# Peptides against a protein of PDB entry 3HUF, part 5

Target 1, 320 residues: chain A of PDB entry 3HUF
Amino acid sequence: MWIIEAEGDILKGKSRILFPGTYIVGRNVSDDSSHIQVISKSISKRHARFTILTPSEKDYFTGGPCEFEVKDLDTKFGTKVNEKVVGQNGDSYKEKDLKIQLGKCPFTINAYWRSMCIQFDNPEMLSQWASNLNLLGIPTGLRDSDATTHFVMNRQAGSSITVGTMYAFLKKTVIIDDSYLQYLSTVKESVIEDASLMPDALECFKNIIKNNDQFPSSPEDCINSLEGFSCAMLNTSSESHHLLELLGLRISTFMSLGDIDKELISKTDFVVLNNAVYDSEKISFPEGIFCLTIEQLWKIIIERNSRELISKEIERLKYA

## One batch from the design tools (peptide; made by RFdiffusion4, then SolubleMPNN)

Design b1_p8_5_s1 (from b1_p8_5 with E1S)
Fold by OpenDDE base, seed 5:
Structure b1_p8_5_s1 (fold): chain B 320 residues (1-320), chain A 8 residues (1-8)
Amino acid sequence: as target 1 above (320 residues)
Amino acid sequence: SDEVVEED
């Protein structure tokens, strides 16, 4: 989201969130959803127009800011952004930091981009929330992104957490739920005067983790916890692969169980399958190797003695 | 610094 602050008292010592929309900026406007009052004698009554665009699909993958357009409203001394005069038709900016000078005002408005990018695990939840979140200037999507800061877990009562949720946790993405999204949808009016009233997602995350026994205490408890073990991965998602990498596993990827010969079995501690393949191929599992799902592996990983547990299962099946 | 008043 875009946040503005200013030197001196020209913004009354307050920070403000700018959601997607159009704002008239000037000395003789009243602060509301479409106006930003700036207090200086060197600023015109109606000085500039700020237009924040909704996030693009590209912004979801890059974590880049919503486009920030500045137009001078035919003022005597103009408007500058990053020491450059704004053009007559307005200029658009994609920089994460904007120093906006209104006329000859000795104090600048500083606009900065606070990165927030929300991945959804569930397409139905994305469909429900994407529009509202985009109107907050928050990029949203389903696919993994290096720019992802937050992850919305699917709440199904009594279900195991998904691979996406497991991976989001291990990559230190802030896991949130629908309660946080609901709270975000209500903040528009409250944050006009005080950007500090923006809800802290970390509190929501802490509550989710604390109240769900399917999570370890921290990602650090699981990262590299299986260092030194080797697995074969069959027909799993990219998220499953990345999850196994974060566990410190040496991974071999195969297209079918038939690709695993006796030599590979001798060098592989276990085989990881998706649920569909695990259930359909149980009768065709290679002899002398431990096969499990990501969800079954996760149940082992969350235990304090995960290395000892996995070793015992490997030994049990190797000698069975 | 003397603030310049913009007459707009």
Scores: peptide ipSAE 0.095, ipTM 0.776, DockQ to the pose 0.239
Fold by OpenDDE base, seed 2:
Structure b1_p8_5_s1 (fold): chain B 320 residues (1-320), chain A 8 residues (1-8)
Amino acid sequence: as target 1 above (320 residues)
Amino acid sequence: SDEVVEED
């Protein structure tokens, strides 16, 4: 989201969130959803127009800002952004930091981008929330992104957490739920005048982790916890592969259970399968190898003695 | 510093 601040009390000492939309900026406007009052004798009554666009799909993957358009409203001394005079037709900016000078005002408006990119675990929740979040200037998507800051956990009461949630946790993404999204949807009007009223997602995250025994104490407790072990997996999910990689596993991939030969077994400590393959093919598993699901592996990983537990299971099946 | 009043 865009936040503006200013020197010399020209914004009354307040920070303000700018959501996607159009704002008239000047000395003789009243602060509301479409106006920004700036207090200086060196600023025109109606000085500039700010237009913030909704996020693009590219912004979700890059963590780039919503496009910020500035137009001077035919003022005597013009408008500058980053020491450059705004062109007659207006200019568009994709920089994360903008120093905006209105006329000869000795104080600048500082606009800065606070990155927030929300990944969803399922398409249904994305479809429900994306429009509202985009109107807050928050990029949204389903696919993994290095720019992702928040991950929406699908609350199915009594179900195990998804592989997506496990991976988001290990990536140190802030996990949020429907309660946080609902709160975000209500704050739009209240945060216009005070950016400090933006809800802290970290509190929501702490509450999720504290109240759900399916999460370890920290991502650091799990990252590289299985370093030195080797696994094989069916090439079905990129998220599953990345999850196993974050555990420090050496990973071999196979296309079918028939590809699990004696050579692969000799180099592999265990095989990771999806639930569908595990349930359907459990009768045909190769002898002498430990097969488990990601959910079964996760239940071991969250334990303090995960390495010992895995070692015991591997030994049990080698001598069975 | 003379705050140049923009005549608006």
Scores: peptide ipSAE 0.097, ipTM 0.774, DockQ to the pose 0.225
Fold by OpenDDE base, seed 3:
Structure b1_p8_5_s1 (fold): chain B 320 residues (1-320), chain A 8 residues (1-8)
Amino acid sequence: as target 1 above (320 residues)
Amino acid sequence: SDEVVEED
């Protein structure tokens, strides 16, 4: 989201969130959803127009800001952004920090981008929330991105957490739920004049972790917890592979259960399968190897004695 | 700095 602040009292000492939309900026406008009052005699009654675009798909992957357009409203002394005069037709900016000078005002409006990119685990939830979140200037998507700051957990009552949720947790993203999204949608009007009223996602995250026994206390409890073990996995999702890497596993890939030969078994401590393959092919598992799902592996790794637990399972099946 | 009043 874009946040503006200013030196001196020209913004009344307040920070303001700028959601996607158009704002008239000037001395003789009243603060509302489409106007920003700036208190200086050196600023025109109607000085500039700010237009913030909704997030692009690219912004979700890069963590870049919503495009910020500035137009001077034919003022005597013009408008500058980052010491450059705004062109007659207006200019668009993708920099994360904008120093906006209105005329000869000795104080500048400082606009800065606070990154918030929300990944969804479920396409139905994305479809439900994306439009509302984009109107808050929040990029949204399904695919993994290094720019993601938040992850929406799919709450199916009584189900295990998904691989996406596990991976998001280990990546140290802030896991949120639908309750936080609902709250975000309601605060849009209340945060116009006070950016500090933006809800803290960390409180939501802490509550999710505290109330769900499927999470360890921290990502650090699981990262590299299985260092020294080797697994084989079906060439499935990239997220599954990255999750296993974060556990410190050496990973071999195979295309079918039939490709699991004696050589692979000799070098592998266990085989990780997706739920569909596990359920359909459990009768045809290779002898002498421990096969499990990622969800079953997760149940082991969240335990304090995860290494001992996995070692016992490996031994049990090698000698069975 | 003398605040210059911009005339609209």
Scores: peptide ipSAE 0.094, ipTM 0.777, DockQ to the pose 0.239
Fold by OpenDDE base, seed 1:
Structure b1_p8_5_s1 (fold): chain B 320 residues (1-320), chain A 8 residues (1-8)
Amino acid sequence: as target 1 above (320 residues)
Amino acid sequence: SDEVVEED
């Protein structure tokens, strides 16, 4: 989201979130959803128009800002952004930091991009929330992104957490739920005057971890916990591969169970399968190798003695 | 303060 602050108390010492939309900026406007009051004698009554666009799909992957358009409203001394005079038709900016000078005001409005990108694990939840979140200037998507700051877990009653949720957790992404999204949807009006009223997602995350026994206490408890072990993985998901990498595993990939030969078995401590393959092919598993699902692996990883548990299962099958 | 008043 865009946040504005200003020097010299010209914004009354307040930080403000700018959501996608159009704002008239000037001395003689009242702060609301479409106006930004700036207190200086050097600023016109109606000085500039700020227009913030909704997030693009590209912004979800890059963590780039919503496009920020500035237009001068035919003022005597014009408007500058980053020391450059705004053109007659207005200019658009994609920089994360904007110094906006209104006329000859000695104090600047500082606009900065606070990155927030929300990944969804469930397409139905994305469909439900994307529009509202985009109207907050929050890019949303389903795919993994290095720009992702928050991850919405799919709540299915009585189900294990998904691989996406596991991976998001290990990546130290802030996991959130529908309750946080509901809260975000309500704050839009309250944050106009005080950007600090934006809800802290870390509190939601802490509550999720505390109340769900499927999470370890921290990502650090799991990261590299299986260093020195080797696995073979069915090439089904990039997230699954990245998850296993974060566990410190050496990973070999295969396309079918038929590719699991004696050579692969000799170099592999265990095989990781998806649920569908595990359930359908359980009778056809190669002898002398430990096969498990990602969910079964996760249940071991969240235990304090994960290395010992894995070692015991590997040994059990070597001597069976 | 040398604030220049912009004339609207």
Scores: peptide ipSAE 0.094, ipTM 0.780, DockQ to the pose 0.245

Design b1_p8_5_s2 (from b1_p8_5, 3 letters changed)
Fold by OpenDDE base, seed 5:
Structure b1_p8_5_s2 (fold): chain B 320 residues (1-320), chain A 8 residues (1-8)
Amino acid sequence: as target 1 above (320 residues)
Amino acid sequence: SDVVEEED
């Protein structure tokens, strides 16, 4: 989201969140959803127009800011952004930091981009929330992104957490739920005068983790916890692969169980399968190797003695 | 300098 602050008292010592929309900026406007009052004798009554665009699909993958358009409203001394005069038709900016000078005012408005990018695990939840979040200037999507800061877990009562949720946790993405999204949808009016009233997602995350025994205490408890073990991965998602990498596993990827010969079995501690393949191929598992799902592996990983547990299972099946 | 910018 865009946040504005200013030097001196021209913004009354307050910070403000700018959601997608159009704002008239000037000395003789009243602060509301479409106006930003700036207090200086050197600023016109109506000085500039700020237009924040909704996030693009590209912004979801890059974590880049919503496009920030500045137009001077035919003022005597103009408007500058990053020491450059704004063009007559307005200019658009994609920089994460904007120093906006209104006329000859000695104090600048500083706009900065606070990165927030929300991944959804569930397409139905994305469909429900994407529009509202985009109107907050928050990029949203389903696919993994290096720019992802937050992850919405699917709440199904009594269900195991998904691979996406497991991976989001290990990559230190802030896991949130629908309660946080609901709270975000209500903040537009409250944050006009005080950007500090933006809800802390970390509190929501802490509560989710604390109240769900399917999570370890921290990602650090699981990262590299299986260092030194080797696995074969069959027909799993990219998220499953990345999850196994974060566990410190040496991974071999195969297209079918038939690709695993006796030599590979001798060098592989276990085989990881998706649920569909695990259930359909149980009768055709290679002899002398431990096969499990990501969900079954996760149940081992969350235990304090995960290395000892996995070693015992490997030994049990090697000698069975 | 107290430059007051006024809209023309």
Scores: peptide ipSAE 0.078, ipTM 0.760, DockQ to the pose 0.195
Fold by OpenDDE base, seed 4:
Structure b1_p8_5_s2 (fold): chain B 320 residues (1-320), chain A 8 residues (1-8)
Amino acid sequence: as target 1 above (320 residues)
Amino acid sequence: SDVVEEED
């Protein structure tokens, strides 16, 4: 989201979130959803137009800002952004930090991008929330992104945590639920005067972790917890691979269960399978190897003695 | 000097 603040009390000492939309900026406007009052004798009554675009798909993957358009409203001394005069037809900016000078005002409006990118675990929830979140200047998507700051967990009570949720947790993404999204939707008017009123997702996250026994106390409890072990996995998902890497596993990939030969077995402590392959092929598993799903592995990993539990299970199957 | 911009 774009946040503005200013020096010299020209914004009355307040910070403001700029959601996607159009704002008239000037000395003789009243603060509302489409106007930003700036207090200086050096600023025109109606000085500039700010237009914040909705996020693009690219912004979701890069964590880049919503496009920020600035137009001067034919003022005597013009408008500058980052020391450059705004062109007569207006200019567009994708920089994360903008110093906006209105006329000869000695104080600048400082606009900065606070990255918030929300990943969804399922397409149904994305479809429900994407429009509202985009209107807050929040990029949304389904796929893993290095720019992802928040992850929406589905509230289906009694379901196993998905691989996406597990990976989001381990990569230290803030896990949120639909209650937080509802709360975000209500703040749009309240943050006009004070951007600090933006709700912190950390409390929501803490409550989710506390109330769900499928989470460890911290990501650090699981990261590299299986260092020194080796696994083989079917080359099915990038998220599964990245999750196993974060556990500190040495990973070999195979294309089919038929590729699991004696050589692979000799170098591998266990095989990780997806649920579909595990359920369909369990009768044909190679002898002398421990096969499990990611969900079964996760249930072991969240235990404090995960290394001992894995070792015991590997030993049981070597002698079976 | 606070230059008052001309009111359009």
Scores: peptide ipSAE 0.065, ipTM 0.762, DockQ to the pose 0.254
Fold by OpenDDE base, seed 3:
Structure b1_p8_5_s2 (fold): chain B 320 residues (1-320), chain A 8 residues (1-8)
Amino acid sequence: as target 1 above (320 residues)
Amino acid sequence: SDVVEEED
């Protein structure tokens, strides 16, 4: 989201969130959803127009800001952004920090981008929430991105957490739920004049972790917890592979269960399968190897004695 | 377009 602040009292000492939309900026406008009052005699009654675009798909992957357009409203002394005069037709900016000078005002409006990118685990939830979140200037998507700051957990009552949720947790993203999204949608009007009223997602995250026994206390409890073990996995999702890497596993890939030969078994402590393959082929598992799903592996790694637990399972099946 | 009055 874009946040504006200003030097001196020209913004009344307040920070303001700028959601996607158009704002008239000037001395003789009243603060509302489409106007920003700036208190200076050196600023025109109606000085500039700010237009913030909704997030692009690219912004979700890069963590870049919503495009910020500035137009001077034919003022005597013009408008500058980052010491450059705004062109007659207006200019668009993708920099994360904008120093906006209105006329000869000695104080600048400082706009800065606070990154918030929300990944969804479920396409139905994305479809439900994306439009509302984009109107808050929040990029949204399904695909893994290094720019993601938040992850929406799919709450199916009584289900295990998904691989996406597990991976998001280990990546130290802030896991949120639908309750937080609902709250975000309601605060839009209240945060216009006070950016400090933006809800803290960390409280939501802490509550999710506290109330769900499927999470360890911290990502650090699981990261590299299986260092020294080796697994083989079916060439499945990239997220599954990255999850296993974060556990410190050496990973071999195979295309079918039939490709699991004696050589692979000799070098592998266990085989990780997706749920569909596990359920369909459990009768045809190779002898002498421990096969499990990622969800079953997760249940082991969240335990304090995960290394001992996995070692016992490996031994049990090697000698069975 | 009314020239926006700016005080010097």
Scores: peptide ipSAE 0.061, ipTM 0.720, DockQ to the pose 0.235
Fold by OpenDDE base, seed 2:
Structure b1_p8_5_s2 (fold): chain B 320 residues (1-320), chain A 8 residues (1-8)
Amino acid sequence: as target 1 above (320 residues)
Amino acid sequence: SDVVEEED
């Protein structure tokens, strides 16, 4: 989201969130959803127009800002952004930091981008929330992104957490739920005049972890916890592969259970399968190898003695 | 004074 602050109390000492939309900026406007009052005699009554666009799909992957358009309203002394005079037709900016000078005012408006990119675990929740979040200037998507800051956990009461949630946790993404999204949807009007009223997602995240025994104490407790072990997996999910990689596993991929030969077994400590393959093919598993699901592996990983537990399971099946 | 030059 865009936040503006200013020097010399020209914004009355307040920070303000700018959501996607159009704002008239000047000395003789009243602060509301479409106006920004700036207090200086060096500023025109109606000085500039700010237009913030909704986020693009590219912004979700890059963590880039919503496009910020500035137009001077035919003022005597013009408008500058980053020491450059705004063109007659207006200019558009994609920089994360904008220093905006209105006329000859000795104090600048400082606009800065606070990155927030929300990944969803399922398409249904994305479809429900994307429009509202985009109107807050928040990029949204389903696919993994290095720019992702928040991950929406699908609350199914009594179900195990998804592989997507496990991976988001290990990536140190702030996990949020529908309660936080509901709160965000109500805050739009209240945060216009005070950016400090933006809800802290970290409190929501702490509450999720504290109240759910399926989460370890920290991502650091799990990252590289299985370093030195080797696994094989069916090439079915990129998220599953990345999750196993974050555990420090050496990973071999196979296309079918029939590809699990004596050579692969000799180099592999265990095989990771999806639930569907595990349930359907459990009768045909190769002898002498430990097969488990990601959910079964996760239940071991969250334990303090995960390495010892895995070692015991591997030994049990080698001598069975 | 924070005023460099007044504008209307």
Scores: peptide ipSAE 0.112, ipTM 0.788, DockQ to the pose 0.274

Design b1_p8_5_s3 (from b1_p8_5 with E1S V5T)
Fold by OpenDDE base, seed 4:
Structure b1_p8_5_s3 (fold): chain B 320 residues (1-320), chain A 8 residues (1-8)
Amino acid sequence: as target 1 above (320 residues)
Amino acid sequence: SDEVTEED
């Protein structure tokens, strides 16, 4: 989201979130959803127009800002952004930090991008929330992104945590739920005067972790917890691979269960399978190897003695 | 800095 602040009390000492939309900026406007009052004798009554665009798909993957358009409203001394005069037809900016000078005002409006990118675990929830979140200047998507700051967990009570949720947790993404999204949607009017009123997702996250026994106390409890072990996995998902890497596993990939030969077994402590392959092929598993699902592995990993539990299970199957 | 009065 775009946040503006200014020196010299020209914004009355307050910070403001700029959601996607159009704002008239000037000395003789009243603060509302489409106007930004600036207090200086050096600023025109109606000085500039700010237009914040909705996020693009690219912004979701890069964590880049919503496009920021600035137009001067035919003022005597014009408008500058980052020391450059705004062109007569207006200019567009994708920089994360903008110093906006209105005419000869000695104080600048500082606009900065606070990255918030929300990943969804399922397409149904994305479809429900994407429009509202985009209107807040929040990029949304389904796929893993290095720019992802928040992850929406599905509230289906009694379901196992998905691989997406597990990976989001391990990569230290803030896990949120639909209640946080509802709350986030209500703040649009309140943050006009004070951007500090933006709700903190950390409280929501803490409550989710506390109330769900499928989470360890911290990601650090699981990261590299299986260092020194080796696994083989079917080349099915990038998220599964990245999750196993974060556990500190040495990973070999195979294309079919038929590729699991004696050589692979000799170098591998266990095989990780997806649920579909595990359920369909369990009768044909190679002898002398421990096969498990990611969900079964996760249930072991969240335990404090995960290394001992894995070792015991490997030993049981070597002698079976 | 001398506050430049009125851009209008």
Scores: peptide ipSAE 0.071, ipTM 0.806, DockQ to the pose 0.258
Fold by OpenDDE base, seed 5:
Structure b1_p8_5_s3 (fold): chain B 320 residues (1-320), chain A 8 residues (1-8)
Amino acid sequence: as target 1 above (320 residues)
Amino acid sequence: SDEVTEED
């Protein structure tokens, strides 16, 4: 989201969130959803127009800011952004930091981009929330992104957490739920005067983790916890692969169980399968190797003695 | 510093 601050008292010592929309900026406007009052004698009554665009699909993958358009409203001394005069038709900016000078005002408005990018685990929740979140200037999507800061877990009562949720946790993405999204949808009016009233997602995350025994205490408890073990991965998602990498596993990827010969079995501690393949191929598992799902592996990983547990299972099946 | 007033 865009946040504006200013030196001196020209913004009354307050920060403000700018959601997607159009704002008239000037000395003789009243602060509301479409106006930003700036207190200086050197600023025109109506000085500039700020237009924040909704996030693009590209912004979801890059974590880049919503496009920030500045137009001078035919003022005597103009408007500058990053020491450059704004063009007559307005200019658009994609920089994460903007120093906006209104006329000859000795104080600048500092606009900065606070990165927030929300990944959804399921398309139904994305469909429900994407529009509202985009109107907050928050990029949203389903696919993994290096720019992802937050992850919405699917709440199914009594269900195991998904691979996406497991991976989001290990990559230190802030896991949130629908309660946080609901709260975000209501903040528009409250944050006009004080950007500090933006809800802290970390509190929501802490509560989710605390109240769900399917999570370890921290990602650090699981990262590299299986260092030194080797696995074969069959027909799993990219998220499953990345999850196994974060566990410190040496991974071999195969297309079918038939690709695993006796030599590979001798060098592989266990085979990881998706649920569909695990259930359908149980009768065709290679002899002398431990096969499990990501969900079954996760149940081992969350235990304090995960290395000892996995070693015992490997030994049990090697000698069975 | 004398603040330049914009009269517009």
Scores: peptide ipSAE 0.085, ipTM 0.811, DockQ to the pose 0.222
Fold by OpenDDE base, seed 3:
Parts: C-alpha cells; structure tokens; sequence
Structure b1_p8_5_s3 (fold): chain B 320 residues (1-320), chain A 8 residues (1-8)
C-alpha cells in the first residue's frame, strides 16, 4: 500500500494510506476518499492529481508498488517528483519512494510503498477476495512468489494443513485467515485519515499458531531439522520440493514407484508421496522403505523429537 | 521560512 507523510504540519502531522483511486491534492480541498488537503500558502487551491492504479500481476511477483501517477493541475510553479518536474500530461512512477514537491512549498510529501502481497492456497478464496484486496492496493495470487508477505490459510474444519501452508510457514510468511481478510475489507474507510489503524496481521498469525496444534512454535524449529536424512519424492509440486529442502533433506526425484530400485532404496531413508499416490498404491509400496505423505512427515517434524521419531520409523520398516 | 505567496 502507498503511505504518504509530510514534513511539518502540511498533512496535519498524520500519515495517510492511499488506496487505488484518484486524489485531488491542494490547499482548498477537504480530506476524503478522493481529496488530500495540504496546508501551505505555497500550494495551489487544487495543485495536483494523484492516481494510484490497482496492482498488476507483475507486482505480485516483484513486490513492486502500484503505479503512481502524478499530474500537475496547471499550477504556477508546477510539481516535482524526486527533484524532476512532472510533465505537462503527467508522469507515472514505479519507485517505492517518492518525494513530491508541490510548487515552492518548503515541505515535501513523502510517499512510500509498504509491501503487502497476499498468496492464496485456494483458488476459490482468491476468486472471492482478489478484487477487494486489489482495491486496497494489495497484489494477490496463487503461485509461489518471493515477494509474498502473507499467506491465506484454507480453513477446512478438521483437515490437516496443506503443503502450501506448511511451506508458507517455513518461509516465514505471515499466515492469515478469512477473518483477517474480512477485517481488511472493513477498515478501508477508517484508515483514510490515520494509517496507524491498519490491522496488524502478526496478531492474527499468532492467534492461528496458538490455536492450531499442527504448527510448531516457530519455523526455526523445523528448518534443517532433518539434516543428514535423504528422501526420494515423486516429481510433484515445486512447493513440495522446496519444503523438503527447507527441512534440510537431500532429495532424489523419481517419475513412478516402479523407478524405485534397490540402488535408490540403499541411498534413501524414506519416500515422500502425494496423497493420491499414497492412497492408490499403498499396497504396492517397495519393500524395505518407509513411504509417507508430506502431511505425515509434517506430523513428525512438528514434534520435539522429530529426528528420533523418523529414525524409529525408518528402522521399523527396514527390518520388517 | 519565507512563505511564498499563494500559487494560482
């Protein structure tokens, strides 16, 4: 989201969130959803127009800001952004920090981008929320991105957390739920004049972790917890592979259960399968190897004695 | 700070 602040009292000492939309900026406008009052005698009654675009798909992957357009409203001394005069037709900016000078005002409006990119685990939830979140200037998507700051957990009552949720947790993204999204949708009007009223996602995250026994206390409890073990996995999702890497596992890939030969078994402590393969082929598992799902592995790694637990399971099946 | 006169 874009946040504006200013030196001196020209913004009444307040920070303001600028959601996607158009704002008239000037001395003789009243603060509302489409106007920004700036208190200075050196600023025109109607000085500039700010237009913030909705997030692009690219912004979700890069963590870049919503495009910020500035147009001078034919003022005597013009408008500058980052010491450059705004062109007659207006200019668009993708920099994360904008120093906006209105005419000869000695104080500048400082606009800065606070990154918030929300990944969804479920396409139905994305479809439900994306439009509303984009109108808040929040990029949204399903795909893994290094720019993601938040992850929406799919709450199915009584289900295990998904691989996406596990991976998001280990990546130290802030896990949120639908309750937080609902709250975000309601605060849009209240945060116009006070950016500090933006809800803290960390509180939501802490509550999710506290109330769900499927999470360890911290990502650090699981990261590299299985260092020294080796696994083989079916060539499945990239997220599954990255999750296993974050556990410190050496990973071999195979295309089918039939490719699991004695050589692979000799070098592998256990085989990780997706739920569909596990359920369909459990009768045909190779002898002498421990096969499990990622969800079953997760149940082991969240335990304090995860290394001992996995070692016991490996031994049990090697000698069975 | 010399407040420059009202810009039009």
Amino acid sequence: as target 1 above (320 residues)
Amino acid sequence: SDEVTEED
Scores: peptide ipSAE 0.066, ipTM 0.800, DockQ to the pose 0.247
Fold by OpenDDE base, seed 2:
Structure b1_p8_5_s3 (fold): chain B 320 residues (1-320), chain A 8 residues (1-8)
Amino acid sequence: as target 1 above (320 residues)
Amino acid sequence: SDEVTEED
């Protein structure tokens, strides 16, 4: 989201969130959803127009800002952004930091981008929330992104957490739920005048972890916890592969259970399968190898003695 | 002192 601040009390000492939309900026406007009052004798009654666009799909993957358009409203001394005079037709900016000078005002408006990119675990929730979140200037998507800051956990009461949630946790993404999204949807009007009223997602995240025994104490407790072990997995999910990689596992991939030969077994400590394959093929598992699901592996990983537990299971099946 | 010219 865009936040503006200014020196010299020209913004009344307040920070303000700018959501996607159009704002008239000047000395003789009243602060509302479409106006920004700036208090200086050196600023025109109606000085500039700010237009913030909704996020693009590219912004979700890059963590880039919503496009910020500035137009001078035919003022005597013009408008500058980053020491450059705004062109007659207006200019568009994709920089994360903008110093906006209105006329000869000795104080600048500082606009800065606070990155927030929300990944969803399922398409249904994305479809429900994407429009509202985009109108807050928040990029949204389903696919993994290095720019992702928040992950929406699908609350199915009594179900195990998804592989997506496990991976988001290990990536140190802030996990949020429907309660946080609902809160975000209500704050739009209240945060216009005070950016400090933006809800803290970290509190929501702490509450999720504290109240759910399926989460370890920290991502650091799990990252590289299985370093030195080797696994094989069916090439079915990129998220599953990345999850196993974050555990520090050496990973071999196979296309079918028939590819699990004596050579692969000799180099592999255990095989990771999806639930569907595990349930359907459990009768045909190769002898002498430990097969488990990601959910079963996760239940071991969250334990403080995960390495010992895995070692015991591997030994049990080698001598069975 | 460059008087900050008031814009109307």
Scores: peptide ipSAE 0.062, ipTM 0.788, DockQ to the pose 0.234

